# Ledger of designs, part 3: peptides against a protein of PDB entry 5FRP

Target 1, 225 residues: chain A of PDB entry 5FRP
Amino acid sequence: VEWTESIPQIIATREDISKELNQALAKTFIDSDPRVRRTSVMIFNKVPVTEIWKNITNKAIYTSLLHLAREKHKEVRELCINTMAKFYSNSLNEIERTYQNKEIWEIIDTIPSTLYNLYYINDLNINEQVDSVIFEYLLPFEPDNDKRVHRLLTVLSHFDKKAFTSFFAFNARQIKISFAISKYIDFSKFLNNQESMSSSQGPIVMNKYNQTLQWLASGLSDSTK

## One batch from the design tools (peptide; aimed at target 1 H67 K161)

Design b1_p8_7_s2 (made by RFdiffusion4, then SolubleMPNN; from b1_p8_7, 3 letters changed)
Fold by OpenDDE base, seed 3:
Structure b1_p8_7_s2 (fold): chain B 225 residues (1-225), chain A 8 residues (1-8)
Amino acid sequence: as target 1 above (225 residues)
Amino acid sequence: MPEIVLEV
């Protein structure tokens, strides 16, 4: 733990991180102690993306980071999913593609596919986290049409067949959620009108309102799990 | 759906 906690400071103070330090860091991602794995993932959150790309040259570190997305330890997994999504977005925004960094980009370009493949676990907590990181980091709201399309094409260009299937399923779910929210608003407006509530439609709309709420809630994880 | 087991 303590050694891995010193790495952000070492990266910030040294222009050249030795091959041996990269090899030692790679071992901390596969350590049996989840605290060591957690601290290793936190390096990607504590160090600027430019300094990570400059100083972390061992591709096994990036591969090991991606594998932690399927970690059994919930806290390490959740931290890893957020970290890799943020790191992907920051890398797209700040890191140029060069001949020297090509092998690292080949790994980083698989982050979207790795995340969309987590939907096949069929876990509600994982699904919600993947939904969140998609909207925050992978496909954020971008008002510039060309930037938005370019980001979308970049994300899709490295998808495996499974990730594409998950992407279409995700988008179909988002349309259904949007429609359900629209109906929830319509029903809420109807039920807030006393004349409408006293009408023969009042009980029917109340039932549809409750069904819409139950459907929306069924897509949410239990925050206690 | 392929059941993806979390790696141990």
Scores: peptide ipSAE 0.026, ipTM 0.740, DockQ to the pose 0.156
OpenDDE base, seeds 1, 2, 4, 5: peptide ipSAE 0.024, 0.023, 0.023, 0.022; ipTM 0.706, 0.723, 0.718, 0.714

Design b1_p8_7_s3 (made by RFdiffusion4, then SolubleMPNN; from b1_p8_7, 3 letters changed)
Fold by OpenDDE base, seed 2:
Structure b1_p8_7_s3 (fold): chain B 225 residues (1-225), chain A 8 residues (1-8)
Amino acid sequence: as target 1 above (225 residues)
Amino acid sequence: LPDIVLEV
């Protein structure tokens, strides 16, 4: 009898501890020190996704994580973008959608839209990072067609109008890049052939090669900045 | 090729 009476107190104490921990953690995401914000984001990288979903139940933490994608501090922002993309992918793979976690899923399901909306900042470094996390975490290579389509539909199902526009622009850019790379390869093969280089087309192809390289390079961020 | 400047 006494043991059964202690169980509600233990549950209540654990819930209270969990609530207090969640409240304390929520404050760290909005801390003025970027090192504190960074450490908070790193929790999502260090703790298994299943344990995050179990122990972090305060919506404000997830909302704050998403907000850090637009953080002024470059390192925190970059870490956040990678972290939220990975966390989204891991959540889709490992977390079942239940009635109890529905409200957290409503936030997590906005991660793709949040990421695609970063293209509107018009920053080359952000664009490169978003490109990277799309291919690594959001829409990874999947040989199974049904799984690939299901993932795509899941990602798109929560897009806002801006995210859709960004998605189409992204895809159009990828086609252009692919075409430019194909031309780069063709021109490189031509320029590697001595007979072709000695032809009247040699100088023309060299110019097109240089233009193609310049175009490809112009879409890349300066690695020194 | 004009960069598809996402019109902000």
Scores: peptide ipSAE 0.035, ipTM 0.757, DockQ to the pose 0.043
OpenDDE base, seeds 1, 3, 4, 5: peptide ipSAE 0.034, 0.023, 0.023, 0.030; ipTM 0.766, 0.710, 0.712, 0.745

Design b1_p8_7_s4 (made by RFdiffusion4, then SolubleMPNN; from b1_p8_7, 3 letters changed)
Fold by OpenDDE base, seed 3:
Structure b1_p8_7_s4 (fold): chain B 225 residues (1-225), chain A 8 residues (1-8)
Amino acid sequence: as target 1 above (225 residues)
Amino acid sequence: MPEIVLKV
């Protein structure tokens, strides 16, 4: 733990991180202690993306980071999913593609596919986390049409067949959620009108309102689990 | 490491 906690400071103070330090860091991502793995993932959150790309040259570190997205330890997995999504977004924004960094980009470009493949676990907590990191980091709201399309094409360009299937299922779910929210608003407006509530439609709309709420709530994880 | 198995 303590050694891995010193790495952000070493990266900030040294222009070149030795091959031996990269090899030692790679071992911490596969350590049996989840605290060591957690601290290793936190390096990607504590160090600027430019300094990570400059100093972390061992591709096994990036591959090991991506594997932690499927870890059984909930806290380390959740931290890893957020970290890799953020790191992907920051890398797209701040890191140029060069001949020298090509092998690292080949790994980083698989982050979107790795995340969309987590939907096949069929776990509500994982699904919600993946939904969140998609909107925050992978496909953020961008008002510029060309930037938005370019980001979308970049994210999709390295998808495997399973990730594409998950992407289409995600988009189809988003349309259904949007429709359900619109209906919830319509029913809420109807039920807030006293004349409408007293009408023959009042009980029917109340039932549809309750069904819409139950459907929306069923898509949410229990935050206590 | 023990990974989560994807449901097929």
Scores: peptide ipSAE 0.025, ipTM 0.717, DockQ to the pose 0.129
OpenDDE base, seeds 1, 2, 4, 5: peptide ipSAE 0.021, 0.022, 0.021, 0.022; ipTM 0.704, 0.686, 0.693, 0.690

Design b1_p8_8 (made by RFdiffusion4)
Pose (drawn by RFdiffusion4):
Structure b1_p8_8 (pose): chain A 225 residues (1-225), chain P 8 residues (1-8)
Amino acid sequence: as target 1 above (225 residues)
Amino acid sequence: PFELPTPL
């Protein structure tokens, strides 16, 4: 851990080495101890994306980084998901493509599909995290009308069938969810004034809203929240 | 061995 903690500054201060470092971090990314793996993925977080793209070039680093996204260990998996997504975003907003660096890009480009494939594991927390992460770094809410789409296509550019089916299923749910929140408000407004304390639908509508709110809460990790 | 998904 002590050794792994020092790399970001070294990379940030010297290009003298890209050989031994690439040779070592590959082992550091698959170590048995999760502390070192976390300290390893923290490199992609602490040192700027450009210096990463310049200094570390070994194929195994990126594969292991993305590989850990499916890991049992939670603290490593979450930081991994967040890191490789923020990295994917920054890895397009700063670094262009040439004849030689494309060799590794096929990994950076399969990041969104890998991210979308996490939904298939069916974990509430992970689904929540991927949800949060995608709209934070991948498909941002800014800044304009045209580039969102221009990049949306680039994000969709490298998908497997599963990524597409899940991309679309996420979207097919959106309408059903909208049909729910809208009715949720239409039912929640029932308390604006006295419509039925026990009249028209008092004994029935309360138990439609109260039971309907559970449907939306069934997908969240903490439904009691 | 782990392998990354293959895109279309």

Design b1_p8_8_s1 (made by RFdiffusion4, then SolubleMPNN; from b1_p8_8 with P1S T6K; failed a check: a repeat of another design)
Amino acid sequence: SFELPKPL

Design b1_p8_8_s2 (made by RFdiffusion4, then SolubleMPNN; from b1_p8_8, 3 letters changed)
Fold by OpenDDE base, seed 1:
Structure b1_p8_8_s2 (fold): chain B 225 residues (1-225), chain A 8 residues (1-8)
Amino acid sequence: as target 1 above (225 residues)
Amino acid sequence: SFSLPVPL
């Protein structure tokens, strides 16, 4: 009889501890020390996605994670962008949508929009990072057509208007880059042929080659900064 | 053919 009376207290204590922990964790995401914020973001990298969804129930934590994508501290921002993209992908793969987690999913489903909206900052370093996480986590290569289409539709289904605009611009840019790379290869092959280089077209192709390289390079961030 | 943006 005494054992049964202790069970509700244990459950209540665990829920209270969980709530307090969540509240404490939520504060760490907005801490003035970037090291604390960094450590908080790293939880999403160190803890399995299933355990995060189980134990982190405070919406403010997820919202705060998304806000750190625009963090002033470069290292924290970069970590956050990678972390949230990976977390989104892992969540789609491993977490079922339930009534209980609906409110968290409503936040997580905004990650693609949050990332695509970073293109409006017009920063080359941010753009490169967003490009990378799109290919790695949001829209990864998937050989299964049905899975690939389903993932794409899932990502797009929660886009805001700005994210759609960025998405189309991104795709248009990728086509242009692909074309430029193809031309770069063609020009490189031409220039590697000694007979072609000695022809009247040699100087013309060399100029086009240089222009193509300059165009490709213009989209890259300065690695020294 | 709707070419999905495949990572080129």
Scores: peptide ipSAE 0.023, ipTM 0.680, DockQ to the pose 0.026
OpenDDE base, seeds 2, 3, 4, 5: peptide ipSAE 0.012, 0.018, 0.012, 0.012; ipTM 0.669, 0.676, 0.672, 0.671; seed 3 fails the geometry check

Design b1_p8_8_s3 (made by RFdiffusion4, then SolubleMPNN; from b1_p8_8 with P1E T6K)
Fold by OpenDDE base, seed 5:
Structure b1_p8_8_s3 (fold): chain B 225 residues (1-225), chain A 8 residues (1-8)
Amino acid sequence: as target 1 above (225 residues)
Amino acid sequence: EFELPKPL
């Protein structure tokens, strides 16, 4: 733990991290102690993306980061999912594609596929988190149409078959959720009107409102778990 | 498989 906690400072101060340090860091991602794994993931959050790419040259580190997205330890997994999504976005924005970093990019370009493949776990907490990181980091709001399209194409261009299928399922779900939210709003407006509630439609709309809420809630994770 | 929510 303590050694791994020192790595961000070392990366920030040195232009060339030794092969030995990279090898040692690679081992921390597969350490039996979840605290060590957590600290290792945090390196990608604490160190500027440019310095990570410059100093972390062992591809096994990046591969190991991606594997932690399926970690059994909840906190490490959740941290990893957020970290890798953010790191992907930052890399796209700040790191030039060169011949020298090609092998690392081949790994980083699989982050979207790795994330979309997490939906097949059928865990509501994971699904919610993946939804969040998609909107925050993978496909963020971008008013520039060319940039938005380019980002989308970049994300999709490295999908495996499963990720692509998951992407379509995700989009189909969003349409359904959007429709349900629209209905929720309409029903809420109706129910907030006393005259409407006193009408013969009052009980009918109340039932539809409750069904809409139940449907929306069924897709949400239990925040207590 | 990723299952979509049932239709409303």
Scores: peptide ipSAE 0.039, ipTM 0.779, DockQ to the pose 0.036
OpenDDE base, seeds 1, 2, 3, 4: peptide ipSAE 0.039, 0.039, 0.039, 0.038; ipTM 0.779, 0.775, 0.778, 0.775

Design b1_p8_8_s4 (made by RFdiffusion4, then SolubleMPNN; from b1_p8_8 with P1K T6K)
Fold by OpenDDE base, seed 5:
Structure b1_p8_8_s4 (fold): chain B 225 residues (1-225), chain A 8 residues (1-8)
Amino acid sequence: as target 1 above (225 residues)
Amino acid sequence: KFELPKPL
């Protein structure tokens, strides 16, 4: 733990991290102690993306980061999912594609596929987190059409077959959620009108409102778990 | 398999 906690400072102060340090860091991602794994993931959050790419040259570190997205330890997994999504976005924005970094980019370009493949775990907490990081980091709001399209194409260009299937399922779900939210709003407006509630439609709309809420809630994780 | 919620 303590050694791994020193790594961000070392990366910030040195232009080249020794091969030995890279090898030692690679081992921390597979350490039996979840605290060590957590600290290792935090390096990608604490160190500027440019410095990570400059100093972390061992591809096994990046591969190991991606593997932690399926980690059994909840906190490490959740941290990893957020970290890798953010790191992907920052890399796309700040890191040029060169011949020298090609092998690392081949790994980083699989982050979207790795994330979309998490939907197959069929865990509501994981699904909610993946939804969040998609909107925050993978496919953020971008008013520039060319940039938005380019980002989308970049994300999709490295999908495996499973990720592509999950992408379509995700989009289909978003349409359904949008429709349900629209209905929720309409029903809420109706129910807030006393004259409407006193009408013969009042009980019918109340039932539809409750069904809409139940459907929306069924897609949400239990925040208590 | 990632399954969509049942239709409303």
Scores: peptide ipSAE 0.033, ipTM 0.743, DockQ to the pose 0.036
OpenDDE base, seeds 1, 2, 3, 4: peptide ipSAE 0.032, 0.032, 0.032, 0.031; ipTM 0.740, 0.740, 0.743, 0.738

## One batch from the design tools (peptide; aimed at target 1 N122 K162 A169)

Design b1_p9_1 (made by RFdiffusion4)
Pose (drawn by RFdiffusion4):
Structure b1_p9_1 (pose): chain A 225 residues (1-225), chain P 9 residues (1-9)
Amino acid sequence: as target 1 above (225 residues)
Amino acid sequence: FFDYSELDP
């Protein structure tokens, strides 16, 4: 850990080495101890994306980084998901493509599909995290009308069938969710004024809203929240 | 609700 903690500054201060470092971090990314794996993925977080793209070039680093996204260990998996997504975003907003660096890009480009494939594991926390991460770094809410789409296509550019099916299913659920929140408000407004304490639908509508709110809460990690 | 496991080909 002590050794792994020093790399970001070294990479940030010297290009003298890209050989031994690439040789070592590969082992450091698959070590048995999760502390070192965390401290390894923290590199992509602490040192700027450009210096990463310049200094570390070994194929195994990126594959291990993405590989850990499916890991049992939680603290490593979450930081991994967040990191490779923010990295994917920054890895397009700063670094262009040439004849030589494309060789590794096929990994950076399969990041969104890998991210969308996490939904298939069916974990509330992970689904929540991927949800949060995608709209934070991948498909941002800014800044304009045209580029969102221009990039959306580049995000969709490298998908497997699963990524598409899930991409669309996420969208198919959006309408049903909208049809829910809208009715949720249409039912929640029932308390604006006295419509039926026990009249028209008092004994029935309360247990439609009260039971309907559970449907939206069934997908969240903490439904009791 | 968010069960994507059924969509696994």

Design b1_p9_1_s1 (made by RFdiffusion4, then SolubleMPNN; from b1_p9_1, 4 letters changed)
Fold by OpenDDE base, seed 2:
Structure b1_p9_1_s1 (fold): chain B 225 residues (1-225), chain A 9 residues (1-9)
Amino acid sequence: as target 1 above (225 residues)
Amino acid sequence: MFDFSSLIP
């Protein structure tokens, strides 16, 4: 743990991280102690993306980072999912594609597929986290149409078949959620009117309101679990 | 699966 905690400082101070250090760091991502794995993932959060790309040249580190998205340890997994999504976005924005970094980019370009494939685990907490990182890092709101389309095409360009299927399912779900929220608002407006609530339609709308609310709630993770 | 047809007025 202590050794891994010192790595961000070493990366920040040394321009030439030895091959041996990269090899040692690669081992920490697969360590049996989840605290060591957690600390290893935190390197990607503590060190600027440009310095990571410059100093971490062992492809096994990046591959191992992506594998931690399916980690059994909840805290390590959650940290890893956020970290890899952010790292992907930052890399797209700040790192030029060169011949020298091509092999690393081939791994990093699989991050979107790796994340969308997590929906197949069918875990509500994982689903919620993946939803969040998609909107925050992979496909953030961009008012410029050309930039938004370019980002979308970049994300989709390296999708596997499963990720595409998940992507379409995600979008279909978003449309349904949007519709349900719209109806929830309409029913709420109706029920907030005393005359409408006392009408023959009052009980019918109340039932639809409750059904809509229950459906919306069923798609949310239990924050207490 | 929630039947959205019930939400259509």
Scores: peptide ipSAE 0.008, ipTM 0.498, DockQ to the pose 0.048
OpenDDE base, seeds 1, 3, 4, 5: peptide ipSAE 0.007, 0.008, 0.000, 0.008; ipTM 0.446, 0.476, 0.441, 0.420

Design b1_p9_1_s2 (made by RFdiffusion4, then SolubleMPNN; from b1_p9_1, 5 letters changed)
Fold by OpenDDE base, seed 5:
Structure b1_p9_1_s2 (fold): chain B 225 residues (1-225), chain A 9 residues (1-9)
Amino acid sequence: as target 1 above (225 residues)
Amino acid sequence: MLDFSSLKP
């Protein structure tokens, strides 16, 4: 743990990290201790993306990072999912595609697929997190249409078949959620009016309101789990 | 497939 915690500082101070150091770092991502794995993932959060690309040259590190998205340890997994999504976005924004970094890009370009494939685990907590990182990092709001389309095409360009399926399912779900939220708002407005609530429609709308809430809630993760 | 038919007014 202590050794891994020192790595960000080493990367920041040394331009050429030895092959040996990269190999040692790669081992920390597969360490049996989840604390070590967590600390390893944190390197990607603590070190600027440009320095990561410059100094971390061992492909196994990137592959291992992506693998941790399916980690059994919840905290490590959650950290990894956020980290890889952020790292992907930062890489797209800050790292030029060159011949020299092509092999790393081949791995990084699979991050969107890796994330969308997590929906197949069918875990509500994971789903919620993936939803979050999609909107925050993969497909953030972009007012410029050209930039937005370019980002979308970039994300989709490396999708595997499963990721595409998940992508479409996600979008379909979003439409349904949007509709449900719209109805929730409408029902809430209706029920907030005392005259409306006391009307013959009051009980009917209340029932629909409750059904809408139940439906929305069923798609949300249990915060207590 | 979530059926929202019950939510339609």
Scores: peptide ipSAE 0.008, ipTM 0.590, DockQ to the pose 0.051
OpenDDE base, seeds 1, 2, 3, 4: peptide ipSAE 0.007, 0.008, 0.008, 0.008; ipTM 0.574, 0.585, 0.590, 0.583; seed 2 fails the geometry check

Design b1_p9_1_s3 (made by RFdiffusion4, then SolubleMPNN; from b1_p9_1, 4 letters changed)
Fold by OpenDDE base, seed 5:
Structure b1_p9_1_s3 (fold): chain B 225 residues (1-225), chain A 9 residues (1-9)
Amino acid sequence: as target 1 above (225 residues)
Amino acid sequence: MFDFSSLLP
């Protein structure tokens, strides 16, 4: 743990991290202690993306980062999912594609697929987190149409078949949620009016309101788990 | 070696 915690400082101070150091760092990502794995993932959050790309050259580190997204240890997994999504977005924005970094890009370009494939675990907490990182990092709001389309095409260009299926399912779910929220708002507005609530439609709208709430709630993660 | 037993199914 202590050694891994020192790595961000080493990366910040050294222009060239030795092959041996990269190999040692790679081992920390697969350590049996989840605290070591957590600390290893935190390197990607503490070190600027440009310095990561420059100094971390061992492919096994990036591959291991991606695998940790499916780790059973909740804290490590959650940290990893956020970290890899952010790292992907930052890499797209700040790192030029060159011949020298091609092999690392081949791994990084699979991050979207890795994230979308997490929906197949069928865990509501994971689903919520993946939803969040998609909107925050993978496909952020972009008012420029050309930039938005370019980002979308970049994200999709390396999808595997499962990721595509998950992507379409996600979009279909979002449409349904949007519709349900719209109806929830409409019903809430109706029921907030005393005259409307006391009308013959009051009980009908109340029933629809409750059904909509139950449906929306069923899609939410259990905050207690 | 990566412990695959730590992975979610």
Scores: peptide ipSAE 0.008, ipTM 0.444, DockQ to the pose 0.045
OpenDDE base, seeds 1, 2, 3, 4: peptide ipSAE 0.007, 0.008, 0.006, 0.008; ipTM 0.483, 0.484, 0.470, 0.487; seed 3 fails the geometry check

Design b1_p9_1_s4 (made by RFdiffusion4, then SolubleMPNN; from b1_p9_1, 5 letters changed)
Fold by OpenDDE base, seed 3:
Structure b1_p9_1_s4 (fold): chain B 225 residues (1-225), chain A 9 residues (1-9)
Amino acid sequence: as target 1 above (225 residues)
Amino acid sequence: MLDFSSLIP
């Protein structure tokens, strides 16, 4: 743990990270101790993306990072999912594609598929996290149409078949959620009017309101778990 | 297959 915690400082101070250091770092990602794995993932959060690409040249580190998205330890998994999504976005924004970094890009380009494939686990907490990182890092709101389309095409260009299926399902779900929220608002407005609430429609709308609320709530993770 | 059927109101 302590050794791995020193790595960000070493990367920041030394231009020539030895092959030996990269090999040693690669081993920490597959360590049996979750604390070691966590600390290893944190390197990607503590070190600027440009310095990571410059100094972390062992492809096994990146492959191991992506593998941790499905690990059993919840905290490490959650950290890894956020970290890889952020790293992907930062890499797209700051790192040029060159012949020299091609092998690393081939791994990084699989991050979107890796994330969208997590929906097949059918866990509400994982789904919520994946939703969050999609909106924050993969496909953030972009007012420029050309930039937005370019990002979308970039993300989709490396999708596997399962990721495409998840992508379409995700979009369909968003439409349904939007519709449900719209109905929730409409029912709330109706019930806030005393005349409407006392009408023959009042009980019917109240029932629909409760059903809509329950449906919306059922899609949310339990924050206590 | 992602069963999103539970998300159909």
Scores: peptide ipSAE 0.015, ipTM 0.543, DockQ to the pose 0.128
OpenDDE base, seeds 1, 2, 4, 5: peptide ipSAE 0.009, 0.009, 0.015, 0.007; ipTM 0.537, 0.526, 0.547, 0.556; seed 5 fails the geometry check

Design b1_p9_2 (made by RFdiffusion4)
Pose (drawn by RFdiffusion4):
Structure b1_p9_2 (pose): chain A 225 residues (1-225), chain P 9 residues (1-9)
Amino acid sequence: as target 1 above (225 residues)
Amino acid sequence: SEFYEELEE
């Protein structure tokens, strides 16, 4: 851990080495101890994306980084998901493509598909995290009308069938969710004024809204929240 | 949840 903690500054201060470091971090990314794996992925977080793209070039680093996204260990998996997504975003907003660096891009480009494939594991927390992460770094809410799409295509550019089916299923759910929140408000407004304390639908509508709110809360990690 | 299991199958 002590050794792994020092790399970001070294990489940030010297290009003298990209050989031994690439040789070492590969082992450091698959170590038995999760502390070092965390301290390893923290590199992609602490040191700027450009210096990563310049200094570390070994194929195994990126594959291990993405590989850990499916890991049992939680603290590593979450930081991994967040990191490789923010990295994917920054790894397009700063670094162009040439004849030589494309060799590793096929990994950076399979990040969204890998991210979308996490939904298939069917974990509330992970689904929530991927949800939060995608719209934070991948498909941002800014800044304009045209580029969102221009990049949306580049995100969709490297998908497997699963990524597409899940990409679309996420969208098919959106309408059903909208049809829910809209009725949720249409039912929640029932308390704006006295419509039926026990009249028209008082004994029935309360237990439609009260039971309907559970449907939206069934997908969240903490439904009781 | 079950919907994503079906997609996986």

Design b1_p9_2_s1 (made by RFdiffusion4, then SolubleMPNN; from b1_p9_2, 5 letters changed)
Fold by OpenDDE base, seed 1:
Structure b1_p9_2_s1 (fold): chain B 225 residues (1-225), chain A 9 residues (1-9)
Amino acid sequence: as target 1 above (225 residues)
Amino acid sequence: LEEFKKLEE
């Protein structure tokens, strides 16, 4: 743990991280102690993306980072998902594609697919986290249409078949949610009108309102679990 | 992924 905690400072101060240090760091991602794995992931959060790309040249480190997205330890997994999404976004924005970093980019370009594949775990908490990082880091709101399209194409260009399926399901869900929210608003307005509630439609709308709420709520993780 | 219950029309 203590050794791994020193790595961010070492990366920040040394331009030439030894092969040996990279090899040692790679081992920390597969350490049996979750605290060591957590600390290893935190390196990607504490060190600027440019310094990571410069100093972490061992492919195994990046591959291991991606594997932690399916980590059994909840805290490590959650940290990893946020970290890898942010790292992907920062890399796209700040790191040029060169011949020298091609092999690392081949790994980093799979981050979107890795994240979209987490939907197949069928865990509501994981799903919410993936939803969040998609909007924050993978496909952020971009007012420039060309930039937005380019980002989208970049994300999709490395999808596996499962990721595409998840992507389409995600988009379909968003449309359904939007529709449900619109209906919720309409029903709420109706129910707030006393004349409307006294009409023959009153009970029907009340039922639809309750169904809509139940549907919306079922898609949300229980904040208490 | 199929269990997104259809909001019945």
Scores: peptide ipSAE 0.031, ipTM 0.732, DockQ to the pose 0.092
OpenDDE base, seeds 2, 3, 4, 5: peptide ipSAE 0.030, 0.031, 0.031, 0.027; ipTM 0.735, 0.740, 0.733, 0.718

